# Ledger of designs, part 43: peptides against a protein of PDB entry 7K3S

Target 1, 60 residues: chain A of PDB entry 7K3S
Amino acid sequence: MEELSGKPLSYAEKEKLKEKLAFLKKEYSRTLARLQRAKRAEKAKNSKKAIEDGVPQPEA

## One batch from the design tools (peptide; made by RFdiffusion4, then SolubleMPNN)

Design b2_p22_6_s3
Fold by OpenDDE base, seed 4:
Structure b2_p22_6_s3 (fold): chain B 60 residues (1-60), chain A 22 residues (1-22)
Amino acid sequence: as target 1 above (60 residues)
Amino acid sequence: ELEKRLKELEEEAEKVLEEIKK
């Protein structure tokens, strides 16, 4: 990573950074949606396993 | 680890925001 520490960025450089930020926001949203699905799937697996093992489910 | 990846994305976004504000 070039440390652009200290020089004023050109308009073009700032626009490139805005594009990078938009990409990062998209990746964040995609990753968050995957995490939410993973947590739901994990809860469903744990509930199935707890039923199979006769362990009481934690009340929600 | 998806939570780790979220944190990395946040940290990278913060760095980009700091650079845009310069």
Scores: peptide ipSAE 0.620, ipTM 0.930, DockQ to the pose 0.438
Fold by OpenDDE base, seed 1:
Structure b2_p22_6_s3 (fold): chain B 60 residues (1-60), chain A 22 residues (1-22)
Amino acid sequence: as target 1 above (60 residues)
Amino acid sequence: ELEKRLKELEEEAEKVLEEIKK
């Protein structure tokens, strides 16, 4: 049976999709926090290296 | 890698949202 791509989703199907969306939002937030930490660590590494190399740190 | 993963999560979330709106 072709699940008619046009059938309105049941309440239960919509709730299942909402649960999936909530999961995706959680994973997004976790991944974003990891990215932010990575970017901060990279900036800190680059700043330390710039000081060591005697390169004038770009003023903030 | 993390930026790619964020994009994938956004794209999947958009698909889920469109399916909810159906």
Scores: peptide ipSAE 0.619, ipTM 0.931, DockQ to the pose 0.397
Fold by OpenDDE base, seed 3:
Structure b2_p22_6_s3 (fold): chain B 60 residues (1-60), chain A 22 residues (1-22)
Amino acid sequence: as target 1 above (60 residues)
Amino acid sequence: ELEKRLKELEEEAEKVLEEIKK
């Protein structure tokens, strides 16, 4: 990929790069959505643990 | 791992954008 750094890219090469960029944006969005779900799930687990630790088991 | 992957995708997208601009 280093060899392309110095030559003006053809229209076809630029279109191929645009397709790659579109793919990368899609993968980024998917990964970001996964991260956001993971962070929400972690917060929900931490809040559940805080509730369970805060409920005194009634010693019956 | 997901944050690392996001950074890698950003860096790769930046390289592709630089190549498109040339």
Scores: peptide ipSAE 0.618, ipTM 0.930, DockQ to the pose 0.389
Fold by OpenDDE base, seed 5:
Structure b2_p22_6_s3 (fold): chain B 60 residues (1-60), chain A 22 residues (1-22)
Amino acid sequence: as target 1 above (60 residues)
Amino acid sequence: ELEKRLKELEEEAEKVLEEIKK
């Protein structure tokens, strides 16, 4: 199969690629926001462990 | 891994941008 890499894309093909790009940008933003929340949650867990190991809970 | 998924999305977006420029 010779890759017909040389034909100009039709208007419809360009619009389909723009829709794909918009989808990829949305998925990227969602994934990035999830990563940022994960990093914040990890920092919060490390801070809680440092407090729990350093403060003897007064036995009531 | 979320970082791996970000890289995959970037690589796919670059390919789509190259095709739009043709």
Scores: peptide ipSAE 0.618, ipTM 0.931, DockQ to the pose 0.392

Design b2_p22_7_s1
Fold by OpenDDE base, seed 5:
Structure b2_p22_7_s1 (fold): chain B 60 residues (1-60), chain A 22 residues (1-22)
Amino acid sequence: as target 1 above (60 residues)
Amino acid sequence: VEEKLKELEEEMEKILKEIEKS
């Protein structure tokens, strides 16, 4: 396999890649926080259903 | 959401490998 010894990236190309990496890290953190909120909301819904099924509705 | 996290991880890994080769 020919090692595609890609030309050394210029300083400007390397800085552009670092900026892209910082952007992706921010999007990752935002997406992870959404997932964590969704998992907490699911647990809260399951806990509410367990309470509602266990409390006899007062006969109106 | 989990699929989007995996896509972001794969794209970050590609950029890290490209920065390391330079």
Scores: peptide ipSAE 0.557, ipTM 0.914, DockQ to the pose 0.350
Fold by OpenDDE base, seed 3:
Structure b2_p22_7_s1 (fold): chain B 60 residues (1-60), chain A 22 residues (1-22)
Amino acid sequence: as target 1 above (60 residues)
Amino acid sequence: VEEKLKELEEEMEKILKEIEKS
């Protein structure tokens, strides 16, 4: 097993990585919530089109 | 937006691997 001989990160370096990870998790959650809103809005637009296409235009 | 999620996942995975190596 080649122990990937990365120098053991100092406690301070490890805490800095944890801080960066916490930041990325926050950005991920924000971005995911944006995607979920976009997908819901798209579904709502598609449902409106399905309702508009399902309303028989009154023949003039 | 999906591409940005993938980039964030890849960056998080890199950091997790670095923390685990440590």
Scores: peptide ipSAE 0.560, ipTM 0.915, DockQ to the pose 0.363
Fold by OpenDDE base, seed 2:
Structure b2_p22_7_s1 (fold): chain B 60 residues (1-60), chain A 22 residues (1-22)
Amino acid sequence: as target 1 above (60 residues)
Amino acid sequence: VEEKLKELEEEMEKILKEIEKS
């Protein structure tokens, strides 16, 4: 089996991959921040429900 | 959202491996 010795990437191809990596890192950070906000919003909703269920309705 | 993070991690890892091999 000839090892597909993948042609060494040119300097320009390597720089293009680094640019793509930088882009993906930015998208990752944005997506992570979105997830963190969603998890915080869910916790805040659960805390509000716990307060509302804890108010005894005044018996009419 | 978590799935998208995993996809991004996998794509980043592929690019890192390609950069390292070069």
Scores: peptide ipSAE 0.559, ipTM 0.915, DockQ to the pose 0.308
Fold by OpenDDE base, seed 1:
Structure b2_p22_7_s1 (fold): chain B 60 residues (1-60), chain A 22 residues (1-22)
Amino acid sequence: as target 1 above (60 residues)
Amino acid sequence: VEEKLKELEEEMEKILKEIEKS
């Protein structure tokens, strides 16, 4: 296993890592927004079910 | 979805450590 650990990263390698970090940050933000939408949608479904179970069906 | 957030956090942390080492 070559210990690539010792050479200072070139400016170009450091910029490439920053670009990758910016990409991952964007994917994280997108994924987080998806999770937050899913959690809001789940709460909205649970609220509808609680209303439907609490209305006694009028005996026709 | 939560698992994918953790994977992204771990990958971001690895890159931050590499940038800091340089």
Scores: peptide ipSAE 0.558, ipTM 0.914, DockQ to the pose 0.338

Design b2_p22_7_s4
Fold by OpenDDE base, seed 3:
Structure b2_p22_7_s4 (fold): chain B 60 residues (1-60), chain A 22 residues (1-22)
Amino acid sequence: as target 1 above (60 residues)
Amino acid sequence: VEKRLEELKREMEEILKEIEEK
């Protein structure tokens, strides 16, 4: 473990880290929304397959 | 996608530790 714990950050460095944190929070929220959409789409596909297996296709 | 959420969470936790360092 490189303990980079050696110097108190200046106010400007802390503000720069807060900007980075805000960016990461935005990326996290976007990625989470994508995951949740994917999980909903997967459930919807599985539900459609369960309905299709339960409905005898009318023989033409 | 889940792996990327874990990576983002870790990077956020590292930055929070660094901000809290007095």
Scores: peptide ipSAE 0.561, ipTM 0.907, DockQ to the pose 0.340
Fold by OpenDDE base, seed 2:
Order: C-alpha cells, then structure tokens, then sequence
Structure b2_p22_7_s4 (fold): chain B 60 residues (1-60), chain A 22 residues (1-22)
C-alpha cells in the first residue's frame, strides 16, 4: 500500500481543512447543546412524576 | 446524539493530524 502521506498539503489545502475544522467545532457545540437540553427535559419530567405521586388525591 | 458527538470528535482529530502532517 503506497502511503499517499507523501505530498505536503498546500497552504490552500491546509486553509480548507481549517475551515472544515471550524465547521465541525460549530456542529459539535450545537449537538452538545441539544444533548444537554434533552437531559434537562428528562430530569424535569422525572421531577414532575415525583410531585404527582406524592400528592394524595382528594377522595371525591 | 452521543454517537454523533463521537463521530464529530473523530473527524476533528483526523483533520488535526492531517494539518500537523508537514
């Protein structure tokens, strides 16, 4: 297998990779924020269930 | 969602290696 690692990337190719890296950092941050919102929403649902199970229903 | 974070992390690490390769 010829290791195609042998050509130093041009300045323009390195700049294109840096642009891609900046895009991926943004997508990572967006995805992480989505995960954190989902985990907070799950915790809020579990807290509501704990309150509803602890209130004695008034016997009608 | 967590799987997508690991995929993004891997792709970022691969690009960093390619940029650092002289």
Amino acid sequence: as target 1 above (60 residues)
Amino acid sequence: VEKRLEELKREMEEILKEIEEK
Scores: peptide ipSAE 0.562, ipTM 0.908, DockQ to the pose 0.337
Fold by OpenDDE base, seed 4:
Structure b2_p22_7_s4 (fold): chain B 60 residues (1-60), chain A 22 residues (1-22)
Amino acid sequence: as target 1 above (60 residues)
Amino acid sequence: VEKRLEELKREMEEILKEIEEK
C-alpha cells in the first residue's frame, strides 16, 4: 500500500483541518452522550418493566 | 449510534495523520 504522501499541507490547510477536527470532536462527544443517555433510558425502562411485572396488580 | 462513533473516530484519525504529515 503506497502511502499517497500528498504534497506537504500549507499552514492554512493545516489550520482548516484543525477546525474540522474540533468540529468532529464536538460531534463525537454529542453522539457519545446520546448513546449513554439511550443506554440509561433502556436500563430505566427495563427496571420499570421488572417492577411492573413483579408487582401483583391489586385485584379490583 | 455506535457505528456513527466509529465513523467519527476514523475521520478524526485520518485528519490527525494529514496534520502530522510534514
Scores: peptide ipSAE 0.562, ipTM 0.907, DockQ to the pose 0.345
Fold by OpenDDE base, seed 5:
Structure b2_p22_7_s4 (fold): chain B 60 residues (1-60), chain A 22 residues (1-22)
Amino acid sequence: as target 1 above (60 residues)
Amino acid sequence: VEKRLEELKREMEEILKEIEEK
Protein backbone atom coordinates (compact mmCIF):
# COMPACT_ATOMS: atom_id res chain seq x y z
CA MET B 1 0.00 0.00 0.00
CA GLU B 2 1.57 3.29 -1.07
CA GLU B 3 1.98 5.45 2.01
CA LEU B 4 0.53 8.69 0.68
CA SER B 5 3.34 10.73 2.26
CA GLY B 6 1.16 13.77 1.61
CA LYS B 7 2.61 17.30 1.46
CA PRO B 8 2.71 19.14 4.84
CA LEU B 9 -0.85 20.15 5.72
CA SER B 10 -1.81 23.72 4.83
CA TYR B 11 -3.01 26.13 7.54
CA ALA B 12 -6.61 25.65 6.28
CA GLU B 13 -6.34 21.81 6.46
CA LYS B 14 -4.95 22.03 10.04
CA GLU B 15 -7.84 24.34 11.09
CA LYS B 16 -10.36 21.86 9.58
CA LEU B 17 -8.74 19.02 11.59
CA LYS B 18 -8.92 21.17 14.79
CA GLU B 19 -12.67 21.75 14.17
CA LYS B 20 -13.16 17.97 13.75
CA LEU B 21 -11.15 17.35 16.96
CA ALA B 22 -13.36 19.84 18.88
CA PHE B 23 -16.49 18.02 17.59
CA LEU B 24 -15.09 14.59 18.62
CA LYS B 25 -14.14 15.93 22.10
CA LYS B 26 -17.77 17.11 22.57
CA GLU B 27 -19.17 13.71 21.46
CA TYR B 28 -16.69 11.91 23.77
CA SER B 29 -17.77 14.06 26.76
CA ARG B 30 -21.50 13.42 26.04
CA THR B 31 -20.90 9.66 25.66
CA LEU B 32 -18.80 9.51 28.86
CA ALA B 33 -21.50 11.39 30.83
CA ARG B 34 -24.09 8.83 29.55
CA LEU B 35 -21.87 5.92 30.68
CA GLN B 36 -21.36 7.51 34.13
CA ARG B 37 -25.15 8.04 34.54
CA ALA B 38 -25.80 4.40 33.55
CA LYS B 39 -23.23 3.10 36.12
CA ARG B 40 -24.77 5.32 38.87
CA ALA B 41 -28.30 4.12 37.99
CA GLU B 42 -27.16 0.46 38.17
CA LYS B 43 -25.64 1.00 41.66
CA ALA B 44 -28.85 2.78 42.81
CA LYS B 45 -31.00 -0.18 41.57
CA ASN B 46 -28.78 -2.71 43.39
CA SER B 47 -28.98 -0.63 46.61
CA LYS B 48 -32.82 -0.43 46.37
CA LYS B 49 -33.08 -4.23 45.91
CA ALA B 50 -30.79 -4.81 48.91
CA ILE B 51 -33.02 -2.54 51.09
CA GLU B 52 -36.29 -4.11 49.82
CA ASP B 53 -34.97 -7.68 50.41
CA GLY B 54 -33.64 -6.75 53.90
CA VAL B 55 -36.66 -4.78 55.29
CA PRO B 56 -39.91 -6.70 55.96
CA GLN B 57 -42.50 -4.62 54.10
CA PRO B 58 -45.44 -4.09 56.47
CA GLU B 59 -48.35 -6.07 55.01
CA ALA B 60 -51.02 -3.59 53.97
CA VAL A 1 -21.33 2.79 24.99
CA GLU A 2 -17.73 1.85 25.95
CA LYS A 3 -16.98 0.68 22.35
CA ARG A 4 -18.10 4.13 21.07
CA LEU A 5 -15.71 5.85 23.55
CA GLU A 6 -12.78 3.76 22.22
CA GLU A 7 -13.77 4.60 18.59
CA LEU A 8 -13.91 8.34 19.41
CA LYS A 9 -10.55 8.13 21.24
CA ARG A 10 -8.85 6.42 18.24
CA GLU A 11 -10.27 8.98 15.77
CA MET A 12 -8.99 11.82 18.04
CA GLU A 13 -5.51 10.21 18.26
CA GLU A 14 -5.36 9.86 14.43
CA ILE A 15 -6.29 13.56 13.95
CA LEU A 16 -3.69 14.65 16.56
CA LYS A 17 -1.03 12.62 14.68
CA GLU A 18 -1.97 14.34 11.37
CA ILE A 19 -1.85 17.84 12.99
CA GLU A 20 1.60 17.15 14.57
CA GLU A 21 3.07 15.79 11.28
CA LYS A 22 5.16 18.79 10.09
Scores: peptide ipSAE 0.562, ipTM 0.908, DockQ to the pose 0.339

Design b2_p22_8_s2 (from b2_p22_8, 9 letters changed)
Fold by OpenDDE base, seed 2:
Structure b2_p22_8_s2 (fold): chain B 60 residues (1-60), chain A 22 residues (1-22)
Amino acid sequence: as target 1 above (60 residues)
Amino acid sequence: ELEAKLKELKEEAEKILEEIKK
């Protein structure tokens, strides 16, 4: 069982991980904002269908 | 898909935080 988990990360390796973490936070925020827009767009589509179903189409 | 991506990003961030703490 190779104890690969035991080498302390160098300062440079820790800084690289911090940069990756900052990137992930940015991608998370972007993805969350996209999800929120998608949920709002779905609600807006459902509201339009409710209005169209409630208007009696005039018989032509 | 977007919710799955949020979960993946969170899990990857948690792994990095654990490695930084070692």
Scores: peptide ipSAE 0.585, ipTM 0.923, DockQ to the pose 0.362
Fold by OpenDDE base, seed 1:
Structure b2_p22_8_s2 (fold): chain B 60 residues (1-60), chain A 22 residues (1-22)
Amino acid sequence: as target 1 above (60 residues)
Amino acid sequence: ELEAKLKELKEEAEKILEEIKK
């Protein structure tokens, strides 16, 4: 990608970048929500396993 | 994986913000 470092961006190019930025913000929020759900699910699994391992097996 | 993707998205957004400011 040629570094467009030299020419001022046109209004249309700036608007296209703003649209891309809005898209990235949406994808970030979606990904963050997925990560938060994954972390909560992992904590819930670890808590369930700790309870199951602490219950004395009923003597057969 | 999800944490890496968040980092990538942030870095791409920062590049776009710097380009808009020029």
Scores: peptide ipSAE 0.584, ipTM 0.921, DockQ to the pose 0.403
Fold by OpenDDE base, seed 5:
Order: structure tokens, then sequence, then C-alpha cells
Structure b2_p22_8_s2 (fold): chain B 60 residues (1-60), chain A 22 residues (1-22)
């Protein structure tokens, strides 16, 4: 097992890692926004079910 | 699933930050 843990990264390798980090931040923000929308949609569904159980549907 | 993906993305970002600091 070569202990790769000790070689200083080149400038180019560090810039590549920064690009990957920027990509991960974008994916994190997108995923977080999806989770927040899902949680809001669940609350809205639970509120609609509570109204439908209490309001007799008008017989058409 | 979305919470698990957030955790994975955070862990990968932390590894990259440790490599940049070396």
Amino acid sequence: as target 1 above (60 residues)
Amino acid sequence: ELEAKLKELKEEAEKILEEIKK
C-alpha cells in the first residue's frame, strides 16, 4: 500500500478538486430543494385529507 | 432516499476539502 497520503497536490490537481467541490455544492443545493418541496407537499396532502373527511361531498 | 443522498454528498465534499488542505 503506497502511502499516497504524503505527496503535495499540484496546482492543477487542487483546481480539479475545487471544480468537483463546486459541482457537489450544486448537487447538494438541488437535492435539498427537492427534499424541501417533498416535505411541503406532504403537509399539503395531510391538510387536504383532513378537509375531505369533514366536508360531505355535494352529491352531484 | 433524498436525506441519504445529502449525507453522501456532504461526506464526499468533506473528503475533497481534506485533500485540498494537504
Scores: peptide ipSAE 0.583, ipTM 0.922, DockQ to the pose 0.365
Fold by OpenDDE base, seed 3:
Structure b2_p22_8_s2 (fold): chain B 60 residues (1-60), chain A 22 residues (1-22)
Amino acid sequence: as target 1 above (60 residues)
Amino acid sequence: ELEAKLKELKEEAEKILEEIKK
């Protein structure tokens, strides 16, 4: 694998990298939104457990 | 898993940014 680390990229190669970067930003935003929803759902579940442990279950 | 994926996406984006700057 030629380490492209030293050759100046062509305009077309830079545009292709910009497209990949735009894709990665979209995937990052999507993943971040999923993580934020997961953290909110976890906090909501923990809050419900704290309420259920404090309410005496009606004796059936 | 989601935090690991965020880290991977960030690291890949940083590599691309360094290549664009060259």
Scores: peptide ipSAE 0.583, ipTM 0.921, DockQ to the pose 0.364

Design b2_p22_8_s4 (from b2_p22_8, 8 letters changed)
Fold by OpenDDE base, seed 2:
Structure b2_p22_8_s4 (fold): chain B 60 residues (1-60), chain A 22 residues (1-22)
Amino acid sequence: as target 1 above (60 residues)
Amino acid sequence: ELEERLKELEEEKEKILKEIEE
C-alpha cells in the first residue's frame, strides 16, 4: 500500500478541498439556523402551556 | 440530532483544514 500521505497536494486538490470547506461552512450555518428555529419552537410551545394552565375555567 | 450533525461538520472542517496545511 503506497502511503500517498507524503505527496504534497496539487493546486487542483487544494482548490477541491477549499470548495469542500466552503460547502461545509454553508451546511454548518444551515444546520445551526435549523437548531435555533427548533429551540424557538420549543419555547413557544412551553409558553402556550403556561397560558392554558393559568386561565381559570369559568364555572357554568 | 442537529447538535450531533454540527459536531460532525466541525470535525470534517478540522480534517480539511489540516490537510490543506500539509
Scores: peptide ipSAE 0.567, ipTM 0.913, DockQ to the pose 0.360
Fold by OpenDDE base, seed 3:
Structure b2_p22_8_s4 (fold): chain B 60 residues (1-60), chain A 22 residues (1-22)
Amino acid sequence: as target 1 above (60 residues)
Amino acid sequence: ELEERLKELEEEKEKILKEIEE
């Protein structure tokens, strides 16, 4: 592990890290929204199978 | 996997936050 932790970051380096942080926050939000859609789609598939099998839907 | 990717993104954000605060 190269501990690059030895020098105070310049203003320009800190601004580049803030740009990267803003990018990562956006990618996180996109990935989370995708996961939430996947989980909803899985529940909807399971609900459709439970209706087809005559099993009463678990009340939420 | 999407949950693993969320964890990686959070760990990368924490590293950057730590580096900004030093």
Scores: peptide ipSAE 0.566, ipTM 0.911, DockQ to the pose 0.404
Fold by OpenDDE base, seed 5:
Structure b2_p22_8_s4 (fold): chain B 60 residues (1-60), chain A 22 residues (1-22)
Amino acid sequence: as target 1 above (60 residues)
Amino acid sequence: ELEERLKELEEEKEKILKEIEE
């Protein structure tokens, strides 16, 4: 189907795009939460190695 | 990569926002 790229979007087409935006926002939030967990897990691994290698932890 | 996937999601969102505004 040739998308007639020259007509203003109908109300129904705009609502479908808004539903897609809501989906993308949800996927973004899920992906961001995964990235934040990955970064925390990496820091926790590095801290465990520093203890095992006998490096004095900076006192908090 | 998770950072690349975040970029793709933002780029897809920007495309849809432009299409809604036209």
Scores: peptide ipSAE 0.567, ipTM 0.912, DockQ to the pose 0.365
Fold by OpenDDE base, seed 1:
Structure b2_p22_8_s4 (fold): chain B 60 residues (1-60), chain A 22 residues (1-22)
Amino acid sequence: as target 1 above (60 residues)
Amino acid sequence: ELEERLKELEEEKEKILKEIEE
């Protein structure tokens, strides 16, 4: 593995890494929003089943 | 899995941040 860690990155290389970082931040935010929707949908399904099964809903 | 994908994205961001700071 060439440890490229020893050469100062050019301005153009640093800008390319900043573009990649901006992309990764966007993908993270998108994935997090999907996870939060999935967890809310699961809680809503479990709440519907517990009402149908006559189990007291946890009020919390 | 979505939580695993979030972890992968965070690890990739940390690598890029480290490389920008060098």
Scores: peptide ipSAE 0.566, ipTM 0.912, DockQ to the pose 0.408

## One batch from the design tools (peptide; made by RFdiffusion4, then SolubleMPNN)

Design b2_p23_1_s3 (from b2_p23_1, 10 letters changed)
Fold by OpenDDE base, seed 2:
Structure b2_p23_1_s3 (fold): chain B 60 residues (1-60), chain A 23 residues (1-23)
Amino acid sequence: as target 1 above (60 residues)
Amino acid sequence: EEEELKRYLEELKKKEKEILEEL
C-alpha cells in the first residue's frame, strides 16, 4: 500500500476539512429528505392514475 | 428528478470519502 504521504495537515486545515464534512453531511440529509418526498409524490401520482384508468392498485 | 437526486447523493458520498482519506 503506498502510504498517502500527504504533508501533515495543519490544525486549521483539518478544522476546515471537518467544516466541509459537516456541510456535506447536512446536504446529504437534505437531499435524502427531498428524494423521499419525490418517491412519495410519484407513488401518489401513480395511485391517482390507477384510479382514473380503473386499474386495481397494487397493495402496499 | 429522482435520478438526479440519487446521482447527487453519490457525489456527496464520494466527496465525504475523499475528505475522510485526508483527515
Scores: peptide ipSAE 0.583, ipTM 0.918, DockQ to the pose 0.366
Fold by OpenDDE base, seed 1:
Structure b2_p23_1_s3 (fold): chain B 60 residues (1-60), chain A 23 residues (1-23)
Amino acid sequence: as target 1 above (60 residues)
Amino acid sequence: EEEELKRYLEELKKKEKEILEEL
């Protein structure tokens, strides 16, 4: 494997990559929180439907 | 909805990895 050890990035290029990395980490955290809310909303919808269908609510 | 959020999380992780390989 040729390690494409890319041309040594300038200080300014490295700082720009660090800013992009910080942005991506923020977007990941926001999206993960949305996914967790979606999963909870789906579980709550399914539990409400089970009650409406007269199915005994599972204990856990 | 959930599957779109999962795919977007994987894409963000891929881009994070690509940046970390360049630093």
Scores: peptide ipSAE 0.581, ipTM 0.918, DockQ to the pose 0.364
Fold by OpenDDE base, seed 5:
Order: structure tokens, then sequence, then C-alpha cells
Structure b2_p23_1_s3 (fold): chain B 60 residues (1-60), chain A 23 residues (1-23)
């Protein structure tokens, strides 16, 4: 493993990386919430279709 | 849609790791 010990980043470069990290964490949380809504919407569609097709819903 | 959202989450995690290795 070559130690890519690049030149030490300046304070300003480190602050820019922290801002980018905060942005990525926000995008991750937004995308995760969208995925969770998509999964719930798919489950609700499948449940509605199973009722329409006369398939007994598994009792919760 | 769900698989695209999963792939995008993995790309965001990869970029988060790359930044943490530079910090």
Amino acid sequence: as target 1 above (60 residues)
Amino acid sequence: EEEELKRYLEELKKKEKEILEEL
C-alpha cells in the first residue's frame, strides 16, 4: 500500500471538505427518507392489489 | 426507482469515506 500521504491540506481546504461532508450527510438523509417512502408506497400498492384480487390479507 | 435510490446511497457513502480519509 503506497501511503498517499498527500501534502497536508490547509485549514481552508479542510473547512471546504467539512462543508462537503455536511452536504453529503443531508443528501443521504433526504435520499433515505425517499427510499423509505417508496418502500411504504410499494407495500400499500401490493396490499390494495391483493384486496382487489380477493387474496386474504395476512392479519397483522 | 428503489434500486436507483439504493445505488445513490452507496455512492454518497463512498464519497463520505473518501472525504474522511482526506480529513
Scores: peptide ipSAE 0.580, ipTM 0.918, DockQ to the pose 0.362
Fold by OpenDDE base, seed 4:
Structure b2_p23_1_s3 (fold): chain B 60 residues (1-60), chain A 23 residues (1-23)
Amino acid sequence: as target 1 above (60 residues)
Amino acid sequence: EEEELKRYLEELKKKEKEILEEL
């Protein structure tokens, strides 16, 4: 895997990649927070359904 | 929904890695 060093990027190209990296990190953090909310919402939905179906909730 | 968010997180991590390999 010795040829993956493409042409040396200019300073401007490197700064553009750093901006893109900062954007991706921000999108990752937002998406992770959304995933954490989705997991909590699914747990709450399953807990509500378990009550409605008369299934004993596992004590936390 | 959760699995779509997981796949998108993996795609973001892949793109982050590709950028870090070019820097």
Scores: peptide ipSAE 0.583, ipTM 0.918, DockQ to the pose 0.359

Design b2_p23_1_s4 (from b2_p23_1, 9 letters changed)
Fold by OpenDDE base, seed 3:
Structure b2_p23_1_s4 (fold): chain B 60 residues (1-60), chain A 23 residues (1-23)
Amino acid sequence: as target 1 above (60 residues)
Amino acid sequence: REEELERRLKELQEEAEKVLKEL
């Protein structure tokens, strides 16, 4: 069901959607930064374990 | 945790695309 909200949005409704979009962009950037930190923390744990286990890290 | 963050990024993108289609 495409609810084509085929009603022309008022200026106020468009501004509210722009505010929502700005919020979503901010939450996306925050979540992305959390993901990047998580991936770095996992790589740093794996490298510490490989050093402890004497396994040569595959040279990238 | 990483997979949950990746799912949340996808949800945020899909919600942003809905907003963009309404503008």
Scores: peptide ipSAE 0.643, ipTM 0.937, DockQ to the pose 0.363
Fold by OpenDDE base, seed 5:
Structure b2_p23_1_s4 (fold): chain B 60 residues (1-60), chain A 23 residues (1-23)
Amino acid sequence: as target 1 above (60 residues)
Amino acid sequence: REEELERRLKELQEEAEKVLKEL
């Protein structure tokens, strides 16, 4: 029983919800861009490690 | 770090879906 209190939201309440939605969309886009950078950085590390394992270390 | 970002994306989506149900 979730009483979605069926009171029509005022104009001000609707505008506040739209502002919240705009904020959430912005934070989502920012977080997604961070995730995409993290996934690219991991692939770049794995590629660099594969090159380093294929180069004979110069004996010091 | 990736899993934390994926969790945060899910939380943001669930909160946006709540806002959309009220509109």
Scores: peptide ipSAE 0.641, ipTM 0.937, DockQ to the pose 0.373
Fold by OpenDDE base, seed 2:
Structure b2_p23_1_s4 (fold): chain B 60 residues (1-60), chain A 23 residues (1-23)
Amino acid sequence: as target 1 above (60 residues)
Amino acid sequence: REEELERRLKELQEEAEKVLKEL
């Protein structure tokens, strides 16, 4: 059992890690919102193409 | 584009997990 006895982080190092975590959560939420918009835009394109090609739209 | 966003989400999660292991 290697005790990952991580050296006790200074208060400043711990606050820096908390700031990094808050940044990562913000970037994750922003990226997720972009992905959701991309998926909606693709669905809208596929629906438009299905109308144009005369293919029956799958009932959602 | 979607695959790139999904890859970036995984990278952000892995980096967050590293930070959480240090805290």
Scores: peptide ipSAE 0.643, ipTM 0.937, DockQ to the pose 0.375
Fold by OpenDDE base, seed 1:
Structure b2_p23_1_s4 (fold): chain B 60 residues (1-60), chain A 23 residues (1-23)
Amino acid sequence: as target 1 above (60 residues)
Amino acid sequence: REEELERRLKELQEEAEKVLKEL
């Protein structure tokens, strides 16, 4: 059993990791919001093309 | 573009999981 019990991190090292985690969560949320905007923009382009190609939009 | 954003989300998740394993 390899004790991956890495030396107990100091308080300062733990706070630095918490700051890194908070940064990563913020960048994740920003990237997710960009992805959701991209998917909505693609759906809107496909809907515009379906109208132009004379395909009746499925009434949802 | 969407696929690049999805790759970046995975990278950010994997890096966050590494940080969580050290805490």
Scores: peptide ipSAE 0.642, ipTM 0.937, DockQ to the pose 0.373

Design b2_p23_2_s4
Fold by OpenDDE base, seed 1:
Structure b2_p23_2_s4 (fold): chain B 60 residues (1-60), chain A 23 residues (1-23)
Amino acid sequence: as target 1 above (60 residues)
Amino acid sequence: KEKEAEERLRKLKEEMEELEKEL
């Protein structure tokens, strides 16, 4: 296992990593929002199907 | 679509944690 941990990154290399982290945080937030929309849409489909199948929705 | 989004979230988290160890 090459010890890549041993050289202190230059200021410029650290700033490049911070820029990449900021990009990844943005993509994470977008993907999370997409997942949450998908889960809400699935719940709405399942509720519509339960109404169509005549199953009383539990008031939760 | 849901499973694909969950897998992307996992990969993004792993890549972020790797970069945070280099800082």
Scores: peptide ipSAE 0.598, ipTM 0.924, DockQ to the pose 0.357
Fold by OpenDDE base, seed 4:
Structure b2_p23_2_s4 (fold): chain B 60 residues (1-60), chain A 23 residues (1-23)
Amino acid sequence: as target 1 above (60 residues)
Amino acid sequence: KEKEAEERLRKLKEEMEELEKEL
């Protein structure tokens, strides 16, 4: 394992990384909510189409 | 749309894990 012997980050650099992590966590939560909506919408489309036409849905 | 969201979640997780190693 190569030691990521990066120079010790200053307090100000560490705070910028924490701000970036908080931003990424927010984007993750938004994307997760989008995924959950997509999965629910796909299940609802597949249940509605499984009643109308026995054709496999193209994954979007 | 689902696969794009899953791929975006993977990339976000990887970017978070790399920043956590620097802290």
Scores: peptide ipSAE 0.603, ipTM 0.924, DockQ to the pose 0.379; fails the geometry check
Fold by OpenDDE base, seed 3:
Structure b2_p23_2_s4 (fold): chain B 60 residues (1-60), chain A 23 residues (1-23)
Amino acid sequence: as target 1 above (60 residues)
Amino acid sequence: KEKEAEERLRKLKEEMEELEKEL
């Protein structure tokens, strides 16, 4: 049982953690948008390649 | 690129969950 005896963070330390969380949420949203674009691009390539010859997919 | 983005999302989620335990 790890004693989560985390010393109570000061108000200033909590505000710094909230700033870090806001940054991470922004990076998460950017990465999610990139993933969604990649998945859409793969589907669009697969749908277009069903019509014309044998070019290997670049592993994305 | 897709797999790298999924791995990055997992790492970002883990880091957010650890910071949320400290609040």
Scores: peptide ipSAE 0.601, ipTM 0.925, DockQ to the pose 0.381; fails the geometry check
Fold by OpenDDE base, seed 5:
Structure b2_p23_2_s4 (fold): chain B 60 residues (1-60), chain A 23 residues (1-23)
Amino acid sequence: as target 1 above (60 residues)
Amino acid sequence: KEKEAEERLRKLKEEMEELEKEL
């Protein structure tokens, strides 16, 4: 129960929130790119291991 | 590492949605 103080934010407060939101969007994109790279690297490791173990790669 | 990145994405999304309610 955080009482969102129903006072309209000033222009300066709104600009500060927009700057914070832009920062969070950048960190989100960076983290997403890291996650996607990790998932691709895991698939590549599993593929290499399946070739080494003589298991036919399922053609995706 | 993947679970940590997924959890960080969730927290970033929640914080963005909170700020968007104030704008």
Scores: peptide ipSAE 0.598, ipTM 0.924, DockQ to the pose 0.325

